# Peptides against a protein of PDB entry 3HTU, part 13

Target 1, 75 residues: chain A of PDB entry 3HTU
Amino acid sequence: RRPEEWGKLIYQWVSRSGQNNSVFTLYELTNGEDTEDEEFHGLDEATLLRALQALQQEHKAEIITVSDGRGVKFF

## One batch from the design tools (peptide; aimed at target 1 V23 H59 K73)

Design b2_p16_2_s3 (made by RFdiffusion4, then SolubleMPNN; from b2_p16_2, 10 letters changed)
Fold by OpenDDE base, seed 5:
Structure b2_p16_2_s3 (fold): chain B 75 residues (1-75), chain A 16 residues (1-16)
Amino acid sequence: as target 1 above (75 residues)
Amino acid sequence: MKELEELGSKLKKPAE
């Protein structure tokens, strides 16, 4: 899958789970309990970041950095 | 700013 395709899957999960406007750590998205049944669970961070950057270009997400940590807010 | 605080709080918690 291309990054934008992963982004689509991730955003679909966010939307159908009613978590728009929520903030996630990158770890939560790929390693959290809430996404265990999702295809993107276990996705490597590099690919995840590219997927989120694709969503960011579409104004559907904003990548947030705090000190050594990163997260994302979905819109 | 709220998002940063929330993210900071999450980062302090043990990995899931």
Scores: peptide ipSAE 0.307, ipTM 0.780, DockQ to the pose 0.097
OpenDDE base, seeds 1, 2, 3, 4: peptide ipSAE 0.112, 0.301, 0.301, 0.268; ipTM 0.712, 0.775, 0.775, 0.759

Design b2_p16_2_s4 (made by RFdiffusion4, then SolubleMPNN; from b2_p16_2, 9 letters changed)
Fold by OpenDDE base, seed 3:
Structure b2_p16_2_s4 (fold): chain B 75 residues (1-75), chain A 16 residues (1-16)
Amino acid sequence: as target 1 above (75 residues)
Amino acid sequence: MEELKKLGSTLSKPAL
């Protein structure tokens, strides 16, 4: 799958689960209990980041970078 | 990363 395709799957999960406007760490998205049944569970962080960047270009997500780590807010 | 999640999490609808 291309990063954009992964982004679509991730955003579909966010929308279906009613978690728009929520904040996640990158680890929670691919290793969290809430996504165990999703196809993107276990996705490598590099591909995940590219997927989220694609969503960010569509104004569907915002990647948050702080000294303590990285996360993402979905809209 | 609890601090990160506090930066802007505002759930607008119930989580399923």
Scores: peptide ipSAE 0.137, ipTM 0.700, DockQ to the pose 0.214
OpenDDE base, seeds 1, 2, 4, 5: peptide ipSAE 0.104, 0.103, 0.116, 0.098; ipTM 0.708, 0.706, 0.702, 0.706

Design b2_p16_3 (made by RFdiffusion4)
Pose (drawn by RFdiffusion4):
Structure b2_p16_3 (pose): chain A 75 residues (1-75), chain P 16 residues (1-16)
Amino acid sequence: as target 1 above (75 residues)
Amino acid sequence: LEEERAKARAEGREAL
């Protein structure tokens, strides 16, 4: 599955829950306790990063750099 | 748009 197909699925989960301006760690998206029964749970951080960059190009997400890790804000 | 993105990154850094 390509980066942008994961991007569409990630974006849909964020939009439907009313988290349209929420900030997330990349870890929590693929390994957190809220996304356990989500389809993208277990996705590696490299592919997730690319899926997020595709969303950023669509102005649907902004990747945040915080010293020892990564996060993302959705729009 | 650049200013909105910079604000979103600052807010994200504070939240995390």

Design b2_p16_3_s1 (made by RFdiffusion4, then SolubleMPNN; from b2_p16_3, 5 letters changed)
Fold by OpenDDE base, seed 2:
Structure b2_p16_3_s1 (fold): chain B 75 residues (1-75), chain A 16 residues (1-16)
Amino acid sequence: as target 1 above (75 residues)
Amino acid sequence: MEEEREKAREEGRKKL
């Protein structure tokens, strides 16, 4: 899958699942209990970042890359 | 995990 395709799957999950404040750590998106049944569970972080960057280009996400508290906010 | 998420939310508010 292309990063854009992964991004689409991730955003679809975020949209249909209903999450509090729409903020996630990168780890919980691919390793968390809430995504165990999703196709993107176990996705490597590098590919995840590229997927999220694709969503960011579409103004659907904002990646938070500070030293402490890394994550992503979905819109 | 929740602690890190809350940190991300807080840092996000500062960055955005």
Scores: peptide ipSAE 0.201, ipTM 0.730, DockQ to the pose 0.146
OpenDDE base, seeds 1, 3, 4, 5: peptide ipSAE 0.174, 0.194, 0.190, 0.176; ipTM 0.714, 0.729, 0.725, 0.714

Design b2_p16_3_s2 (made by RFdiffusion4, then SolubleMPNN; from b2_p16_3, 6 letters changed)
Fold by OpenDDE base, seed 3:
Formats: sequence, structure tokens, C-alpha cells
Structure b2_p16_3_s2 (fold): chain B 75 residues (1-75), chain A 16 residues (1-16)
Amino acid sequence: as target 1 above (75 residues)
Amino acid sequence: MEEERKKAIEEGRKKL
């Protein structure tokens, strides 16, 4: 799959999951229990970042980089 | 190691 295709799958999950918080760590998206049944579970971080960058270009996500962590906010 | 994983996620969220 291309990064844009991964981004679509991730965003679809976010939209359907009914999460009360739209902010995630990058780790929990690919390693968390909530995504164990998703196709993108176990996705390498480099590909994940490219997928999220594609969503960011569409104004559907914002990648967060702080001193001691990284995450993403979905819109 | 489920609890360890949950703790890691929780700690990570606090840093964002």
C-alpha cells in the first residue's frame, strides 16, 4: 500500500471508532490494543509518518512533535 | 505485557 492508502485506512478507523480523544501517540496507533484488529497495526513508524503527512496535507491531521514525544491530532 | 503497554501509551499521551 502507498502512504496515502494507509492514511485513508487510519482516518477511517479514527472516524468510526468513536474515540473521546482525537490525540494519539504514534506508538498507540500501531501498537495499542485498540488497533490490534486493524490492517495498519504493526506498521513501521516511517511508513506511518508518511501516511499521517498525507492526511496533514488534507488538513485531516496535525503531527505533534515535542521535546519528549510524538503524536498526532485528527480533525 | 498488556499493562506495560497501556502504561507506556498513557505516559506518552501526557507528554503531548
Scores: peptide ipSAE 0.441, ipTM 0.846, DockQ to the pose 0.047
OpenDDE base, seeds 1, 2, 4, 5: peptide ipSAE 0.107, 0.432, 0.069, 0.135; ipTM 0.670, 0.842, 0.631, 0.688

Design b2_p16_3_s3 (made by RFdiffusion4, then SolubleMPNN; from b2_p16_3, 7 letters changed)
Fold by OpenDDE base, seed 1:
Structure b2_p16_3_s3 (fold): chain B 75 residues (1-75), chain A 16 residues (1-16)
Amino acid sequence: as target 1 above (75 residues)
Amino acid sequence: MEKEREKAIEEGRKKL
């Protein structure tokens, strides 16, 4: 899959799963219990980041890059 | 992991 295709799958999960909070660490998106049954579970962080960057270009996500506590907010 | 998430939320609130 291309990063854009991964982004689509991730965003579909976010938008349809009824999340109470749309902020995630990058780790919990691919390694957390909440995504254990999703196709993108176990996705490497580099590919995840590219997928999120594609979503960011579509204004569907904002990547939070700080010294500590990196994550993403979905819209 | 939860601590990292809390930090991300806090930093996200400042930025967004």
Scores: peptide ipSAE 0.087, ipTM 0.666, DockQ to the pose 0.143
OpenDDE base, seeds 2, 3, 4, 5: peptide ipSAE 0.077, 0.079, 0.049, 0.072; ipTM 0.661, 0.665, 0.654, 0.653

Design b2_p16_3_s4 (made by RFdiffusion4, then SolubleMPNN; from b2_p16_3, 7 letters changed)
Fold by OpenDDE base, seed 3:
Structure b2_p16_3_s4 (fold): chain B 75 residues (1-75), chain A 16 residues (1-16)
Amino acid sequence: as target 1 above (75 residues)
Amino acid sequence: MEEERKRAIEEGRKKL
């Protein structure tokens, strides 16, 4: 799959998950219990980042980089 | 361990 295709799958999950928070660490998207049954579980971080960058181009996500962490906010 | 994973996620969220 291409990064934008992964992004689509991730965003679909976020939209349908019904979770209270729309902010995630990059780690929990691919390693968290909540995504264990998703196709993108276990996805390498480099590909994940490219997928999220594709979503960011569509104004559907904002990648967050702080001094000691990385995450993403979905819209 | 599941608890360790959950703790890692929680700590990560606090940093954002």
Scores: peptide ipSAE 0.460, ipTM 0.854, DockQ to the pose 0.047
OpenDDE base, seeds 1, 2, 4, 5: peptide ipSAE 0.156, 0.457, 0.080, 0.165; ipTM 0.702, 0.854, 0.677, 0.709

Design b2_p16_4 (made by RFdiffusion4)
Pose (drawn by RFdiffusion4):
Structure b2_p16_4 (pose): chain A 75 residues (1-75), chain P 16 residues (1-16)
Amino acid sequence: as target 1 above (75 residues)
Amino acid sequence: HPSVTDADVEELEEKF
């Protein structure tokens, strides 16, 4: 599955829950306790990073760099 | 255009 297909799915999960301006770590998206039964749970950080970069190009997400890791804000 | 505030960065640091 390509980066942007994960990107669509990630974006749909965020939009439907009312988290349209929420901040997430990349880890908690693929490994957190809220996304355990989500389809993207277990996705590697490299593919997730690319899916997020595709969303950023669509102005649907902003990737945040915080020293020892990565996060993302959705719009 | 999407933007990030200092509050967002602080919130993210707390998550880590």

Design b2_p16_4_s1 (made by RFdiffusion4, then SolubleMPNN; from b2_p16_4, 10 letters changed)
Fold by OpenDDE base, seed 4:
Structure b2_p16_4_s1 (fold): chain B 75 residues (1-75), chain A 16 residues (1-16)
Amino acid sequence: as target 1 above (75 residues)
Amino acid sequence: MPTVSEEDIEKLREML
């Protein structure tokens, strides 16, 4: 899958689970219990970032970088 | 455009 395709899958999960406007760490998106049944569970962080960047271009997400790590807010 | 708030950032810091 291309990053854009991963982004679509991720955003679909966010939307159908009612978690728009929520903040996630990158880790919990791909390694957390809440997503363990999703196709993107276990996705490598590099590909995840590219997927989220694709969503960011669509104004559906914004990647947040702080000293202790990175996360994302979905809109 | 949607924006990340300071509260969002603080939430993230607490999660990390």
Scores: peptide ipSAE 0.716, ipTM 0.936, DockQ to the pose 0.873
OpenDDE base, seeds 1, 2, 3, 5: peptide ipSAE 0.709, 0.713, 0.701, 0.707; ipTM 0.934, 0.936, 0.934, 0.935

Design b2_p16_4_s2 (made by RFdiffusion4, then SolubleMPNN; from b2_p16_4, 8 letters changed)
Fold by OpenDDE base, seed 5:
Structure b2_p16_4_s2 (fold): chain B 75 residues (1-75), chain A 16 residues (1-16)
Amino acid sequence: as target 1 above (75 residues)
Amino acid sequence: MPTVTEEDIEELRKKL
């Protein structure tokens, strides 16, 4: 899958689970319990980041970087 | 445009 295709899958999960406007760590998106049944579970962080960047271009997400790590807010 | 708030950042810090 291309990054934008992964982004679509991730955003679909966020939307159908009612978690728009929520903040996630990158880790919990791909390694968390809540996404265990999703195709993007276990996705490597580099690919995840590219997927989120694709969503960011569409104004559907914003990647957040702090000293302790990274996360994302979905819109 | 949708934006990240300071509250969002603080929430993220708590999760990390």
Scores: peptide ipSAE 0.751, ipTM 0.938, DockQ to the pose 0.879
OpenDDE base, seeds 1, 2, 3, 4: peptide ipSAE 0.748, 0.748, 0.741, 0.750; ipTM 0.938, 0.938, 0.938, 0.938

Design b2_p16_4_s3 (made by RFdiffusion4, then SolubleMPNN; from b2_p16_4, 8 letters changed)
Fold by OpenDDE base, seed 5:
Structure b2_p16_4_s3 (fold): chain B 75 residues (1-75), chain A 16 residues (1-16)
Amino acid sequence: as target 1 above (75 residues)
Amino acid sequence: MPTVTQEDIEELKKKL
């Protein structure tokens, strides 16, 4: 899958679960219990980041970087 | 445009 295709799958999950306007760590998106049944579970962080950047271009997400790590807010 | 707030940042810090 291309990054934008992964982005679509991730955003679909966010929307289906009613978690728009929520903040996630990058880790919990691909390694968390809440996404265990999703195709993007276990996705490498580099590909995840590219997927989120694709969503960011569509104004559907914003990647957040702090000293302790990275996360994302979905819109 | 959608915007990240300071509250969002603090929430993220708690989760990390």
Scores: peptide ipSAE 0.751, ipTM 0.939, DockQ to the pose 0.859
OpenDDE base, seeds 1, 2, 3, 4: peptide ipSAE 0.748, 0.747, 0.747, 0.750; ipTM 0.938, 0.938, 0.939, 0.939

Design b2_p16_4_s4 (made by RFdiffusion4, then SolubleMPNN; from b2_p16_4, 9 letters changed)
Fold by OpenDDE base, seed 4:
Structure b2_p16_4_s4 (fold): chain B 75 residues (1-75), chain A 16 residues (1-16)
Amino acid sequence: as target 1 above (75 residues)
Amino acid sequence: MPTVTEEDIEKLKEML
């Protein structure tokens, strides 16, 4: 899958689970219990980041970088 | 445009 395709899958999960406007760490998106049954569980962080960047271009997400790591807010 | 708030940033910091 291309990053854009991963982004679509991730956003579909966010949307159907009612978690728009929520903040996630990058780790919990791909390694957390809440996404264990999702296709993107276990996705490498580099590909995840590219997927989120694709969503960011669509104004569906914004990647947040702080001193202790990175996360994302979905819209 | 959607925006990240200071509260969002604080939430993230707590999660990391």
Scores: peptide ipSAE 0.714, ipTM 0.935, DockQ to the pose 0.876
OpenDDE base, seeds 1, 2, 3, 5: peptide ipSAE 0.709, 0.711, 0.705, 0.711; ipTM 0.933, 0.934, 0.933, 0.934

Design b2_p16_5 (made by RFdiffusion4)
Pose (drawn by RFdiffusion4):
Structure b2_p16_5 (pose): chain A 75 residues (1-75), chain P 16 residues (1-16)
Amino acid sequence: as target 1 above (75 residues)
Amino acid sequence: WRAELDAKGALLHKPP
């Protein structure tokens, strides 16, 4: 599955829960306790990063750099 | 680290 297909699925989960301006770590998206039964749970950080970059190009997310890791804000 | 991440996120706005 390509980066942008994961991007659509990631974006849909965020939008439907009312987290349209929420900030997430990349880890908690693929490994957190809220996303355990989500389809993207277990996705590697490299593919996730690319899916997020595709969303950023669509102005649907902003990737945050915080020293020892990565996060993302959704719009 | 989480507090820094949330602070940075609070400064961001959706681009036009």

Design b2_p16_5_s1 (made by RFdiffusion4, then SolubleMPNN; from b2_p16_5, 11 letters changed)
Fold by OpenDDE base, seed 1:
Structure b2_p16_5_s1 (fold): chain B 75 residues (1-75), chain A 16 residues (1-16)
Amino acid sequence: as target 1 above (75 residues)
Amino acid sequence: LMEKLKELGSKLTKPA
């Protein structure tokens, strides 16, 4: 899958599970209990970041970078 | 980290 395709799957989960307007760490998305049954569970962080960047271009997400980590807010 | 991100996230959008 291309990063954009991963982004689509991630956002579909966000929408279907009612997680819009929620904030996640990158780790939670791919390693968290809430996504254990999702295809993107276990996805490498580099690919995840590219997927989220694609969503950000569509104004569906905002990547948050702080001094001690990174996260994302979905819209 | 999550709490910190949530605080930052709340500043990214305004109430609808």
Scores: peptide ipSAE 0.122, ipTM 0.697, DockQ to the pose 0.512
OpenDDE base, seeds 2, 3, 4, 5: peptide ipSAE 0.097, 0.116, 0.120, 0.119; ipTM 0.703, 0.703, 0.714, 0.706

Design b2_p16_5_s2 (made by RFdiffusion4, then SolubleMPNN; from b2_p16_5, 10 letters changed)
Fold by OpenDDE base, seed 5:
Structure b2_p16_5_s2 (fold): chain B 75 residues (1-75), chain A 16 residues (1-16)
Amino acid sequence: as target 1 above (75 residues)
Amino acid sequence: MKEELEELGSKLKKPE
C-alpha cells in the first residue's frame, strides 16, 4: 500500500470510532490496544509518518513533534 | 497547539 492508502485506512478508523479532534502518539496508533484489529496495526513508524503527512496535506491531521516523542491530531 | 502538546506529553508518559 502507498502512504496515501494507509492514511485513508487510518482516517477511516478515526472517523468510525468517533475520535476526530483527538490526539494520539504515533506509537499508540500502530502498537496500542485500540487498533489491534486494524490493518495498520504494526505498521512501521516511517510508513505511518508518511501516511499521516498525506493526511496533513488534506487538512485531516496535524503532526505534533516534541523532543521526547511525536503524535498527531485528527480533524 | 499548546493544549495538544500537553495532552501528547501526558500520553507519552504512559505505558502502552
Scores: peptide ipSAE 0.310, ipTM 0.793, DockQ to the pose 0.089
OpenDDE base, seeds 1, 2, 3, 4: peptide ipSAE 0.229, 0.306, 0.309, 0.238; ipTM 0.755, 0.787, 0.790, 0.754

Design b2_p16_5_s3 (made by RFdiffusion4, then SolubleMPNN; from b2_p16_5, 8 letters changed)
Fold by OpenDDE base, seed 2:
Structure b2_p16_5_s3 (fold): chain B 75 residues (1-75), chain A 16 residues (1-16)
Amino acid sequence: as target 1 above (75 residues)
Amino acid sequence: MMKELLEKGSKLKKPP
């Protein structure tokens, strides 16, 4: 899958689960309990980041960088 | 990490 396709799957999960306006660490998206049944569970962080960047271009997400990691806010 | 993310994320609380 291309990053844009991964982004679509991720955002579909966010929307369907009613978690718009939520904040996640990148780790939670691919390794968390809440996404265990999702196709993007276990996705490598590099590909995840590119997927989120695609969503960011569509104003559907904002990547957050902090001193000890990265996360994302979905809209 | 999460605390700092929440602060930058307009202080929105992450759903339980």
Scores: peptide ipSAE 0.104, ipTM 0.716, DockQ to the pose 0.340
OpenDDE base, seeds 1, 3, 4, 5: peptide ipSAE 0.099, 0.096, 0.087, 0.095; ipTM 0.709, 0.714, 0.700, 0.707

Design b2_p16_5_s4 (made by RFdiffusion4, then SolubleMPNN; from b2_p16_5, 10 letters changed)
Fold by OpenDDE base, seed 2:
Structure b2_p16_5_s4 (fold): chain B 75 residues (1-75), chain A 16 residues (1-16)
Amino acid sequence: as target 1 above (75 residues)
Amino acid sequence: MMEELKKLGETLKKPE
């Protein structure tokens, strides 16, 4: 899958689960309990980041950088 | 990290 395709799957999960406006660490998205049954569970961080960047271009997410890591807010 | 991330995220609005 292309990054844009992964982004679509991730955003579909966010929307269908009613978690818009939620904030996640990158780790939570791919390794968290809430996404265990999703296709993107276990996705490598590099590909995840590119997927989120694609969503960011569509104003569906914003990647957040803090002193000790990164996360994302979905809209 | 999560605490700081959540706090920052609360202030973010949908990008224009």
Scores: peptide ipSAE 0.337, ipTM 0.852, DockQ to the pose 0.903
OpenDDE base, seeds 1, 3, 4, 5: peptide ipSAE 0.091, 0.333, 0.082, 0.083; ipTM 0.668, 0.851, 0.663, 0.663

Design b2_p16_6 (made by RFdiffusion4)
Pose (drawn by RFdiffusion4):
Structure b2_p16_6 (pose): chain A 75 residues (1-75), chain P 16 residues (1-16)
Amino acid sequence: as target 1 above (75 residues)
Amino acid sequence: SSPSYTSEDVEELREK
């Protein structure tokens, strides 16, 4: 599955729950306790990062750099 | 418009 297909799925999960301006770590998206039964749970950080960059190009997400890791804000 | 974030967002990530 390509980066942008994950991106669409990631974006749909965020939009439907009312988290349209929420900040997430990349880890908690693929490994967190809220996304356990989500389809993207277990996705590697590299593919996730690319899916997020695709969303950023669509102005649907902003990737945040915080020293020892990565996060993202959705719009 | 381009998406952006604030210092509060960075602090929220540090608390996670």

Design b2_p16_6_s1 (made by RFdiffusion4, then SolubleMPNN; from b2_p16_6, 6 letters changed)
Fold by OpenDDE base, seed 2:
Structure b2_p16_6_s1 (fold): chain B 75 residues (1-75), chain A 16 residues (1-16)
Amino acid sequence: as target 1 above (75 residues)
Amino acid sequence: SKPSYTQEDVEKLKSM
């Protein structure tokens, strides 16, 4: 899958689960219990980041980088 | 303008 395709799957999960406007760590999206049954569970962080960057270009997400770690907010 | 995260979002992220 291309990063854009992964981004679509991730955003579909966020939207259909009613978690828009929520903040996640990058780890939670691919390793968390909440996404165990999703296709993107276990996705490598590099590919995840590219997927989120694709969503960011569409204004559907924003990657948050702070000294204490990285996360993402979905819109 | 495009949506953006807030300081509250940052604090929440730091607590995770």
Scores: peptide ipSAE 0.612, ipTM 0.918, DockQ to the pose 0.777
OpenDDE base, seeds 1, 3, 4, 5: peptide ipSAE 0.603, 0.608, 0.411, 0.599; ipTM 0.915, 0.917, 0.848, 0.914

Design b2_p16_6_s2 (made by RFdiffusion4, then SolubleMPNN; from b2_p16_6, 6 letters changed)
Fold by OpenDDE base, seed 2:
Structure b2_p16_6_s2 (fold): chain B 75 residues (1-75), chain A 16 residues (1-16)
Amino acid sequence: as target 1 above (75 residues)
Amino acid sequence: SKPSYTQEDIEKLKEM
């Protein structure tokens, strides 16, 4: 799958599960309990980041980078 | 440019 395709799957999960306007760490998306049944569970962080960057270009997400960590907010 | 996330969002990330 292309990063954009992964992004689509991730955002579909966000929308269906009612997680819009929620903040996640990158680890939570691929290793957390809430996504254990999703196809993107276990996805490598590098590919995940590219997927989220694609969503960011579509104004569906914003990647948060701070000194104490990194995450993403979905819209 | 201004970010769309809030200070509350950052605090949530720091707690995790």
Scores: peptide ipSAE 0.442, ipTM 0.854, DockQ to the pose 0.531
OpenDDE base, seeds 1, 3, 4, 5: peptide ipSAE 0.362, 0.382, 0.388, 0.175; ipTM 0.829, 0.841, 0.835, 0.761

Design b2_p16_6_s3 (made by RFdiffusion4, then SolubleMPNN; from b2_p16_6, 6 letters changed)
Fold by OpenDDE base, seed 2:
Structure b2_p16_6_s3 (fold): chain B 75 residues (1-75), chain A 16 residues (1-16)
Amino acid sequence: as target 1 above (75 residues)
Amino acid sequence: SKPSYTEEDVEKLKKM
């Protein structure tokens, strides 16, 4: 899958689960219990970042960089 | 305006 396709799957999960406007760590998205049954569970961080960047271009997400790590907010 | 994260979002993230 292309990063844009991964982004679509991730955003669909966020929308279907009613978690819009929620904040996640990158680890939670790919390794958390909430996404255990999703296709993007276990996705490598590099591909995840590209997927989120694609969503960011569409104003559907924003990547958050802080001193203690990174996260993402979905809109 | 373009949606963006807030300071509250950052604080939540730091606690995770």
Scores: peptide ipSAE 0.579, ipTM 0.911, DockQ to the pose 0.762
OpenDDE base, seeds 1, 3, 4, 5: peptide ipSAE 0.577, 0.408, 0.417, 0.442; ipTM 0.911, 0.851, 0.856, 0.868

Design b2_p16_6_s4 (made by RFdiffusion4, then SolubleMPNN; from b2_p16_6, 6 letters changed)
Fold by OpenDDE base, seed 4:
Structure b2_p16_6_s4 (fold): chain B 75 residues (1-75), chain A 16 residues (1-16)
Amino acid sequence: as target 1 above (75 residues)
Amino acid sequence: SAPSYTEEDVKKLLEM
């Protein structure tokens, strides 16, 4: 899958689970219990970042970088 | 324009 395709899958999960306007760490998106059954579970961070960047271009997400941590807010 | 995270969002993230 291309990063844009991963982004689509991730955003679909966010939307279907009613978690728009929520903040996630990058870790919990791909390693958390809540996404254990999703295809993007276990996705490498580099690909995840590219997927989220694709969503950013569509104004559907924004990556948050603070101190030594990173996360994302979905819209 | 694009939506953006807030100060509160940052606080939530730091607590996670």
Scores: peptide ipSAE 0.641, ipTM 0.919, DockQ to the pose 0.870
OpenDDE base, seeds 1, 2, 3, 5: peptide ipSAE 0.633, 0.631, 0.637, 0.626; ipTM 0.917, 0.917, 0.918, 0.916

Design b2_p16_7 (made by RFdiffusion4)
Pose (drawn by RFdiffusion4):
Structure b2_p16_7 (pose): chain A 75 residues (1-75), chain P 16 residues (1-16)
Amino acid sequence: as target 1 above (75 residues)
Amino acid sequence: EEHERKEEALTDYLER
């Protein structure tokens, strides 16, 4: 599955829950306790990072760099 | 605008 297909699925989960301006770590998206029964749970950080970059190009997400890791804000 | 959006997103992360 390509980066942008994960990107669409990631974006849909965020939009439907009312988290349209929420901030997430990349870890908690693929490994957190809220996304356990989500389809993208267990996705590697590299593919997740690319899916997020595809969303950022669509102005649907902003990747945040915080020293020892990564996060993301959705729009 | 993209620079401001980035600064706001970082602020929101730090506030969280």

Design b2_p16_7_s1 (made by RFdiffusion4, then SolubleMPNN; from b2_p16_7, 10 letters changed)
Fold by OpenDDE base, seed 1:
Structure b2_p16_7_s1 (fold): chain B 75 residues (1-75), chain A 16 residues (1-16)
Amino acid sequence: as target 1 above (75 residues)
Amino acid sequence: DDELRQQQALQDFLEK
């Protein structure tokens, strides 16, 4: 799958599960209990980041990078 | 829960 295809799957989960406007750590998205049944569970962080960047270009997500960590907010 | 605290911290950051 291409990064943008992963992004589509991730955002579909966000929408279906009502997680819009929620904030996640990157680890939480791919390793958390809430996504255990999703195809993107276990996705490597590098690919995840590229997927989220694709969503960010579509204004569907915002990647948060601060000195004390990183995460993402979905819209 | 460390992840929950991190999530809250990120949310707080966005609210600024």
Scores: peptide ipSAE 0.130, ipTM 0.715, DockQ to the pose 0.104
OpenDDE base, seeds 2, 3, 4, 5: peptide ipSAE 0.057, 0.075, 0.066, 0.058; ipTM 0.640, 0.675, 0.675, 0.646

Design b2_p16_7_s2 (made by RFdiffusion4, then SolubleMPNN; from b2_p16_7, 8 letters changed)
Fold by OpenDDE base, seed 4:
Structure b2_p16_7_s2 (fold): chain B 75 residues (1-75), chain A 16 residues (1-16)
Amino acid sequence: as target 1 above (75 residues)
Amino acid sequence: EEEERRKKALEDFLKK
C-alpha cells in the first residue's frame, strides 16, 4: 500500500470509531490497544509518518512534535 | 505508563 492508502485506512478508523479524543501519539496509533485489530497496526513509523503527512495535506490531520515524541491530531 | 505520559504531554501542548 502507498502512504496515501494507509492514510485513508487510518482516517476511516478514526472517523468510524467515534474517538472522544482525536489526539494520538504515533506509537499509540500503530502499537496501541485501540488499533490492535486494524490493518495498520504494526506499521513502521516511517510509513505511518508519510501516511499522516498525506492526511495533513488534506487538512485531515496535524502532526505535532514535542521534545519527548511525536503525535497527531485528527480533524 | 510511559506512553500515557507522552500522550498527556502532547495533549497539554495542543491545548495551549
Scores: peptide ipSAE 0.164, ipTM 0.706, DockQ to the pose 0.074
OpenDDE base, seeds 1, 2, 3, 5: peptide ipSAE 0.155, 0.163, 0.159, 0.160; ipTM 0.697, 0.704, 0.702, 0.704

Design b2_p16_7_s3 (made by RFdiffusion4, then SolubleMPNN; from b2_p16_7, 8 letters changed)
Fold by OpenDDE base, seed 1:
Formats: C-alpha cells, structure tokens, sequence
Structure b2_p16_7_s3 (fold): chain B 75 residues (1-75), chain A 16 residues (1-16)
C-alpha cells in the first residue's frame, strides 16, 4: 500500500471509532490496544509518518513535533 | 506500563 492508502485506512478508523480524544502518539496508533484489530496495526513508523503527512496535506491531521516526542491530532 | 505512562505524558503535553 502507498502512504496515501494507509492514511485513508487510518482516517477511516478515526472517523468511525468515535474517539473522544483526537490526539495520539505515533506508537499508540500502530502498537496500542485500540488498533489491534486494524490493518495498520504493526505498521512501521516511517510508513506511518508518511501516511500521516498525506493526511496533513488534506488538512485531516496535524503532526506535532516537540523535543519530547511526536504525536498527531486528527480533524 | 512505562510506555503507556510515557505516551500519556506526551499526550498531555501535546494537548496543552
């Protein structure tokens, strides 16, 4: 799958799961319990980042990078 | 558990 395709799957999950918290760490998205049944679980961080960057271009996500780490906010 | 604590700390920081 292309990064854009992964981004679509991730955003579909975010939209349909009714998450009350829109902020995730990158690790949480691919290694957390909440996504264990999703196709993108276990996705390598490099590909995940590219997928999120694709969503960011569509204004569907914002990658937040700080000295303490990185996270993503979905819209 | 440590990883989860770290993630929560980061999330709290990002949501400030």
Amino acid sequence: as target 1 above (75 residues)
Amino acid sequence: DEKKRQEQALKDFLEK
Scores: peptide ipSAE 0.156, ipTM 0.721, DockQ to the pose 0.061
OpenDDE base, seeds 2, 3, 4, 5: peptide ipSAE 0.111, 0.153, 0.154, 0.154; ipTM 0.654, 0.720, 0.725, 0.716

